# Peptides against a protein of PDB entry 2AUS: the designs that were tried, part 6

Target 1, 323 residues: chain A of PDB entry 2AUS
Amino acid sequence: ADIKREVIVKDDKAETNPKWGFPPDKRPIELHIQYGVINLDKPPGPTSHEVVAWIKRILNLEKAGHGGTLDPKVSGVLPVALERATRVVQALLPAGKEYVALMHLHGDVPEDKIRAVMKEFEGEIIQRPPLRSAVKRRLRTRKVYYIEILEIDGRDVLFRVGVEAGTYIRSLIHHIGLALGVGAHMAELRRTRSGPFKEDETLVTLHDLVDYYHFWKEDGIEEYIRKAIQPMEKAVEHLPKIWIKDSAVAAVAHGANLTVPGIVKLNAGIKKGDLVAIMTLKDELVALGKAMMSTQEMIERSKGIAVDVEKVFMPRDWYPKLW

## One batch from the design tools (peptide; made by RFdiffusion4, then SolubleMPNN)

Design b2_p20_8_s2
Fold by OpenDDE base, seed 4:
Structure b2_p20_8_s2 (fold): chain B 323 residues (1-323), chain A 20 residues (1-20)
Amino acid sequence: as target 1 above (323 residues)
Amino acid sequence: SAEEQRRRELFRRLLERARK
């Protein structure tokens, strides 16, 4: 999520009409909820699906989805996308994750050896998905971006780990235990980050949501529920972005593919096949799509399909039809 | 289980210590 992407400007004269659209900070509360994502602190005990069902009941919602399953016993950051934003979770599934884990060693190991061996697990690791995974049980590489040992207390090792999506921390700990020669198991796990969502002031509990919804519905105080829900645009902060002309917005909102002439600015380093966010000049999410060109091709070409639009989020009426 | 509770309490204490 912390990858700073350069922004390349193609049209430095492109302006946006302030009367069109609803920027993330200008949505009425009902519309904000319809296009919202909750940074939920999932409690230990319930499944991610049970928690989503509770949020739907608390907030009187028809639809919601989560940004990647946490096991029942695992707590922490669970992004829950609401209503019209529900499918924005597809942007969070491939996003990097951070965890704090407690590893219990099955024997005594000197701290220097623990530190040395755990450092060797930074980088590419080979994993096989567990039987209970929805993923095909093929051997695959996964990136461990970093391992930070927080505390060692005898046989108990608390560490922070940043990983590629679909890295199994339980399997990582098992392999660390094998490398240490004594064996190990995952005693506890908390997810502290899912892409742009982290443990910060936006992290809310189910209890907070009950209270904040009550304050809104019974007391007319929208402030708390407004702060508890992030705009759907938060869920795409980690994606490469393409910003489009006002004249292109309505077409994309109707499901038309983005063509090169519609591009005002874009992130560097887009590759063909990348998931990209199509944004307005007011940083509103129009759609998610697959890049059909690289950044360089989108700069050099005068025409062609830049993005195959896979999922529209923006309503069709926020921008006028100009075609 | 009592063992799961002990591990959770240990995890909390270690996490609190590591955040200071």
Scores: peptide ipSAE 0.222, ipTM 0.844, DockQ to the pose 0.924
Fold by OpenDDE base, seed 5:
Structure b2_p20_8_s2 (fold): chain B 323 residues (1-323), chain A 20 residues (1-20)
Amino acid sequence: as target 1 above (323 residues)
Amino acid sequence: SAEEQRRRELFRRLLERARK
């Protein structure tokens, strides 16, 4: 999520009509909810699915989905995409994660040795998914981006860890314990980040959602529920983006592939096969798709399919048909 | 368990320290 992507402009004269679409900050509350994502502080105890079901009940929603399972006992950042935004979770599943973990060692280990060994686990690690995971139990590599030891208290080690999606912190701690020679287990775990979602002012509890929905429905105060729900565009901030002409928006919203002439600007470093977000010039999410060209090819070519559109989010009527 | 409660409380305290 922290990767700043350069923006390459292809058409510096491209303008957008302010009358078309609904920018993320200008959606009526009902529409904001329909295209929303909650940065939920998942409590320990319930499953991620139970929490999604509770959110649906609290907010009177037909549909919702989460941006990556947390174990029942694990708390913290669980993005929950609402209604029309539900499928945006596909952008969050592959996103990097951060956790704060409490590792309990099964023996005494000098602090210097703890620090040295844990640093060796930065980089690529080999993991086997646990039995309970829907993931095939094949050995696979995962990236540990960083390990930051926060505190060591005897046999208890508090650390922050940034990891590739689908890295099992429990397995990491087990392997650290083996490397230390004493064994270890995961005592506690909290997810502090899921892609663009982190512990910040947008993080809300289930209790907050109950209260904020009540304030809206009973007291007519929408400000709290509005702030508690992020626009779906937040869920794609970490993706490479392609911004398109107003004249291309309706076609893409109808499920047409994005062609090169529709591109106004794009992020650098797009590769063929990348998941990309197609955006309006007002930073509205039109669709997710698979890049069929690199950034360089999208710059150099005058024609061709730039993005194979996989999932449309924008309603068909927000922009006029200009073809 | 009492041990799990102790660990949760330890984690909370340590987490609060790590956020400062």
Scores: peptide ipSAE 0.290, ipTM 0.877, DockQ to the pose 0.957
Fold by OpenDDE base, seed 2:
Structure b2_p20_8_s2 (fold): chain B 323 residues (1-323), chain A 20 residues (1-20)
Amino acid sequence: as target 1 above (323 residues)
Amino acid sequence: SAEEQRRRELFRRLLERARK
């Protein structure tokens, strides 16, 4: 998620009309909620689905969805996309995740050996999905990006771990315990990151949402609820982006594929088949789609389909039809 | 369970220490 992608400019003279669209920071509060994502601190106890149902009740919403299930006992970062933004969660499912875990060892192990063995689990690991997972129970590889030991207290090991999407920390801890020769289990788990969402000033509780919604509806104070909800564009910050001309926006908002002439600037390193975010020059999310060309092909070609548009988010009327 | 409560309290304390 932290990889800064280079931006390649294809048309340095492209301007945007300030009268068109609704930039993420300039949406009226109702529209901001309709295109919002909450960085929720999920409490331990409830399911991720129960928490989404509570948010819908608190905020009087018809639709919402979460950016990747947390087990009932697991707390921390749960992105919840609202209303018209609900489908943006598909961008968060493949995103990397970070956790803080408490591992309990079933025997005494020297601290130096704990540190050495846990470092060997950085990189590719083989996992079998748990029975409770909707994922088919086939062996699969997953990346562990990093393991940071925070504290060792006898048989209790607190550590931070960055992982590829769909890595099971419970299974990782089980394998670490086997490698240590004493066995281990996951005692506690908190998710500290899900793609662009982390533990920061945007992290809010269910109680915060109750209070902030009340301040808006009863007291007319929108500031708190506005800050508690991130624009949907936050949920695609980790994706490669393609920025398009004002003249191309309405066509894409109508579900037309993005063609090469519509591109103003794009991230480096896009490959054919990548999930990409199509953005306006005001950093508004128009659509998600599948890249049909590499970055290099999008630069070199004058014509052709650059992106197969899969999910439109922008309303059809925010930009004029110029075709 | 009393064991789960003890572990939650341990995790909270350890997490608070690791954030300092």
Scores: peptide ipSAE 0.281, ipTM 0.869, DockQ to the pose 0.941
Fold by OpenDDE base, seed 3:
Structure b2_p20_8_s2 (fold): chain B 323 residues (1-323), chain A 20 residues (1-20)
Amino acid sequence: as target 1 above (323 residues)
Amino acid sequence: SAEEQRRRELFRRLLERARK
């Protein structure tokens, strides 16, 4: 998520009309909710699906979706996309994750050995998905970006771990326990990051949402509920972006593929097949799509389909139809 | 279970210490 992507400008003279669209900072509260994502602190106990159902009830919403399942017993960062933003969760599925885990060892191991062995698990690991996973039980490689030991208390090891999407921390802990020779299990797990969503000031509980919704509906105070909901654009911060001309926005909002002439600027390092976010010059999310060209091809070519538009978010009327 | 509750309490205490 923290990869700084260079921005390449293709059209340095492209301007945007300030009267068109609704930038994330200028959305009325109702519209902000319709295009919102909650950085939820999921409690331990309920499923991610039950928590989404509760949010829909609390906020009187028809539709919502979560940015990647947390097990019932797992707490922490669960992005919940609301209403018209619901499908933005697909951008969060491939995003890196961070966890804090409590590993319990089944025997006594010297601290120096624990530290040495856990450091060897940084990098590429081989995993098999658990039986309860909807994923086929094929061996797969996953990246462990970092392991930070926070505390060792006898047989209990608290550590932070950054991992590639779909890495199973339970399986990692099992393999660490095998490497230590004593065995281990995952005692507790909290997710502290899901792509751009972290344990920060934007993290809210279900209780916070109840209170903040009440303050808005009964007391007319929108400030709390506004702060509790992030704009959907937050959910795509980690994706490569393509910024388009005002004249191209309405066509993409109608589901047309993005063609090369519509591009104003783009991130470096886009490959064919990448998931990309199509943005306005006001940093509004228009759509998600599949790159049909590399960054280099999008710069060098004068025509052709740059992005196969898969999911439109922007309403059709925010920008005028100029075709 | 009482064991699960003890582990949750331990995890909370360890997590709070690791955030200081």
Scores: peptide ipSAE 0.301, ipTM 0.878, DockQ to the pose 0.959

Design b2_p20_8_s4
Fold by OpenDDE base, seed 4:
Structure b2_p20_8_s4 (fold): chain B 323 residues (1-323), chain A 20 residues (1-20)
Amino acid sequence: as target 1 above (323 residues)
Amino acid sequence: SAEEERRRRLFQELLARARA
């Protein structure tokens, strides 16, 4: 998520009309909610679906979705996309995750050996999905980006781990235990990051949301609920972006594919087939789509379909039709 | 279970130590 992507400018003369659209920081509270994502601290106990249903009830929402299931016993960062933003969760599913895990060893192991063996699990690992997963039970490679041991207390090892989406920490701990020769199991797990969402000032509890909603509805104080909801654009910060001309926005908002002439600037390193965010020059999310060209092809070509638009978020009337 | 609750308390304690 923290990979700063280079921005390549194709049209340095492109301007944006300040009267068009609703930048993430300028949405009225109702519109902010319609295009919002909550960085929820999911409590242990309920399912991810139960907490989404609870949020829908308290905030009087028709639709909501979560950015990747946490098991009932797992706490921590659960992005919950609201209303018109509900489909933005597709950007979060493939995003990297971070966890803090408590591993319990089934025997005594010297601390130096624990540290050495756990370091060997950084990089590519082979996993088989558990039986309870909806994923086909085929062997697959996953990346462990880093393992940071936080605490060792006898047989208890607390560690932070950054992983590719769909890495099973329970399986990782099992394999670490086997490599240590004593066996191990996952005692506790907390998700501390899901793409751009992390444990920071934006993390809110279910209790916070109840209080903040009441402050808004009963006392007319919108500040707290506004702060508790992030703009949907937060949910795409980790994606490659393409910024488009004002004249192209309405067409894309109507579901037209993005063509090369509409591009003002774009991130480096886009490959054909990548999920990309189409943005206005005011950093508003227009749509998600599949790149039909690489960054290089989008620079070199004068015409053609750059992005196959899959999900439109922006209303059709935020920008005028200029075609 | 009582064991799960003990492990959860230990997790929170270890988390607190790791953040100090």
Scores: peptide ipSAE 0.044, ipTM 0.736, DockQ to the pose 0.956
Fold by OpenDDE base, seed 1:
Structure b2_p20_8_s4 (fold): chain B 323 residues (1-323), chain A 20 residues (1-20)
Amino acid sequence: as target 1 above (323 residues)
Amino acid sequence: SAEEERRRRLFQELLARARA
């Protein structure tokens, strides 16, 4: 998520009409909620689906979805996309994850050996999905980006781990235990990051949401609930972006594919097949789509389909039809 | 179990230390 992407400007003269659209920071509270994502601190105990159902009840919502399942016993960062933003969770599913885990060893191991062996698990690992996973139980590779040992207390090892989406920390700990020769199991797990969502000032509990909704509905104070909900654009910060002309926005909002002439600026390093966010010049999310060209092709070509639009978020009326 | 509860407490303590 922290990959700084270069921005290449294709049209340096492109301007945007300030009367069109609703920039994230200027949305009325009702509209902000309709296009919102909560950085929820999921408690241990409930399923991710139960938590989403509770949020819908608390905030009187028709629809919501979560940015990747946490097991019942797992706490921490669960992005919950609201109402019209519900489908933005698709951007979070492939995003990297970070966890803090407590591993319990089944025997005594010198600290130096623990540190050495755990470092060997950085990189590609082979995993079999657990039986409870909706994923076909086939062997697959997953990347461990980093392992940071936080504390070792006898047989208990607290560590931070950054992983590719769909890496099973329980399986990782099992394999570490085998490599140490004594065996191990996952005692506790907390997710500390899901793509752009992390443990920060935006992290809120279910109790916070109850209180903040009450302050809004009963006391007329919207500040707390406004701060507790992030704009849906937060959920795509980790994606490569393409910014489009005002004249192209309405067509894309109607489900038309993005063509090369509509591009104002774009991130470097887009490959054909990448998931990309189509943005206005006011940093409003229009749609998610599949890149049909590389960044280089989008710069060099004068015509053609740049993005196959898969999911539209922007309402059709925020920008005028200019066709 | 009592052991699971002990481990949960330890995790919370260790996690708090790791955040400090």
Scores: peptide ipSAE 0.028, ipTM 0.709, DockQ to the pose 0.957
Fold by OpenDDE base, seed 2:
Structure b2_p20_8_s4 (fold): chain B 323 residues (1-323), chain A 20 residues (1-20)
Amino acid sequence: as target 1 above (323 residues)
Amino acid sequence: SAEEERRRRLFQELLARARA
């Protein structure tokens, strides 16, 4: 998620009309909520679905969705996309995750051996999904990006771990325990990151949301609820982006595929088949789609379908039809 | 269980130390 993507400019003279659209920082509060994502601190106990149902009740919403299931006992970062933004969760499902875990060893192991063995689990691992997972129980590879041991207290090991989406930390800890020769289990788990969402000033509790909604509805103070909800564009920060001309926005908002002439600038390293975010020059999310060309092809070609538009987010009336 | 509660307390303590 922290990889800065190079931006290649195709049209350096392209301007945007300030009267069109609603930039993420300039949405009225009702519209901000309709296109919002909450960086929720999920409490331990409830399911991710129960928490989403509570948010819908608290904020009087028709629909919402979460950016990747946390087990009932697992706390921490759960992105919850609201109303018109609900479908943006598809961008978060494949995103990398970070956790802090407490591993309990079933025997005494020297600290040097703990450190050495845990370092060997950085890289590719083979996992079988648990029975409770909606994922078929087939053997699959997953990447462990890093393991950082934070503290060792006898048989208790606190560590930070960065992983590919759908890596099971419980299974990782089980395999570490086997490699140590004594066995181990996951005592506690907290998710500290889900793609662009992390533990920062935007992280809010269910209690915070109750209070902030009350301040808005009863006291007329919108500031707190505005800060507690991120714009949906936050949920696509980790994706490669394509920025389009004002004249192309309405067509894409109507579900038309993006053609090469509509591109103003784009990220380097887009491959055919990648999930990409189509943005306005004001950094508004228009749609998600599948790249039909590489970045290089989008630069070199004068025509053709650049992106197969899969999910439109922007309303059809924010930009005029200029075709 | 009393053991689960002890582990939860330890996790919170260790997590707090690791964030400081």
Scores: peptide ipSAE 0.028, ipTM 0.707, DockQ to the pose 0.926
Fold by OpenDDE base, seed 3:
Parts: sequence; structure tokens; C-alpha cells
Structure b2_p20_8_s4 (fold): chain B 323 residues (1-323), chain A 20 residues (1-20)
Amino acid sequence: as target 1 above (323 residues)
Amino acid sequence: SAEEERRRRLFQELLARARA
């Protein structure tokens, strides 16, 4: 999520009509909700599915989905995509995660040894998925981007950890405990980041949502509920982007694949097979798709399918049909 | 359980200290 991607301009003369579309900052409140994502502080206790069901009841929604399961006992950052944005959660599945974990050691270990051993777990680790996961229990490599020890209190170690998607912190702690020679278990866990969503001013509770919805519906105050919901475009900030001509938007919104002539600008480093976000020149999310070309191929070629469009988000009528 | 509640309280305390 933190990697700034270079933007390569392919067509420097491309303009956008200000009358077309609904930029994220200009959506009426109802439309903002329809294309919204909540940065929810999931409480410990309920499942991620129960929390999504509660949000649907609180906000009177037909559809919602979460950006990656948190176990019942795990609190913290749970992106919840709303209504028309529900499917944007797929962009968050491959995103890096950060956690704060409490590890309990099963024996006494000098602090210097704890620090030294935990530092060795930065980088590539081999994991087996837990039994409760829907993932096949095959050994796989995962990246630990960083481990930051926050506090050591005897046998209790509080640490921050940044990890590749689908890294199991419980398994990491088990292996750290083995390396320390005393064993360890995960006592507590909180997710502090899921891709572009983090613990910041956008993080809201279920109680906040109840209050904010009430202020809107009963008191006519939309400010709180507006701030509590992020535009769906937030959920794709970490993806490589391709910006397209106004003339290409309606076709993509109808489910047509993006062809090379429709590209105005794009991020560097796109590879064939990457998940990419197709954007308007007003930074509106049109669709998610699979790159069929590299960035270099999209620059050099005059024609061909650049992106296999998998999921359309933009309504078909926001931009005119120009075909 | 009482043990789970103790661990939750400890976690919140340690988390608060680490954020200060």
C-alpha cells in the first residue's frame, strides 16, 4: 500500500468533461453511501459477518461486504463496502495487513534474546494455514515486512507486525515461541491496517454509525454520516491504476474490455495478470480488471486488450455512450 | 472467562502504554 507508483502519461492532450460522472467528493449523500466503504473498528466478540449484518440494519442497506475476515476475538480495522461498492472488497484481499499482537511466552527469556529472535522473523517465513481456514493446509511462503516490539513485560510481548495478505499471526507467534525455546501463544490480536485503511480519523465504531445515521435521518445533519463513509475509490488506492478517456468510460461501464487506445495515463510496473483499477480522469472508479499487458506493452502498442474487465462499479449512464 | 477478561484488560493496558 505504501509504494508510490510512478504515473506515465500516454495522452497529455486528453481532457475530461466536468458535467460527466460523479467525482468522489461531489456525490450527494445517498449516492456517497451507495458507493461507500466504512473503515469499521470491529469489536471483539462478533464475527465479521455478524458485524456486516448489523451495519446493514443500522444503515438500512440491502447489500454489504467486508474486506477480509477478522476472527470473532480479533478487533480493529475491518473495511465494509456498501451497496454498489460491495464487490470492491476483492481489492483488499491481496493488500498487506498490520496488526498489534500480544504474545505470551511459556517461559522466562531475557529481553535481548526476545528482540534478537523476533528480528530474525522479518522477511520470508514458511507457514501452514490453520485448520479453521478455508485455505488448503499446504506449506507456503509469506512476507513479514516488519516487526516492531512495542513493550516487553516479563512473559508478555506487545508488538506491531506488517505482513503479506494471508499471513497467520498465530502461526508466527508459535514459531517465535519455538525459536525462543520456551513456546508461546497469541493472547490478543488487533488489526491496525488493511491496505489503505488504517487506524485514523476515519475509523468508526458501530455505535458511531447508529448515532450518525440518527443525526442524518431524524435531525437532517448529514455531515457525520458523510465523514464516517469513505468513497469506494479509497479501497483501490493501493492498486495500480489506469486512467481512461471519457470516450472509453461508457463502454467499460457496460462491461467491455479496456483497449489500448482508451488509456490516457497509467502506473508504472503493471505486469500481465495484475489486478488493476480503471479510473476516469476525475479519479472515479469505473471497474476492476486483470491486466492483459504490462505497462510497457500498454505504452508501446497502438491496439489490443489492455485490461480484461472483471467487475464494473460505475453506473452505465454517468458518461455518455460514444461508440 | 475470567482469564480471557484478564488478558483483554492487560492487552488494553499495554496497548495504551505503547501508544503514549
Scores: peptide ipSAE 0.171, ipTM 0.814, DockQ to the pose 0.952

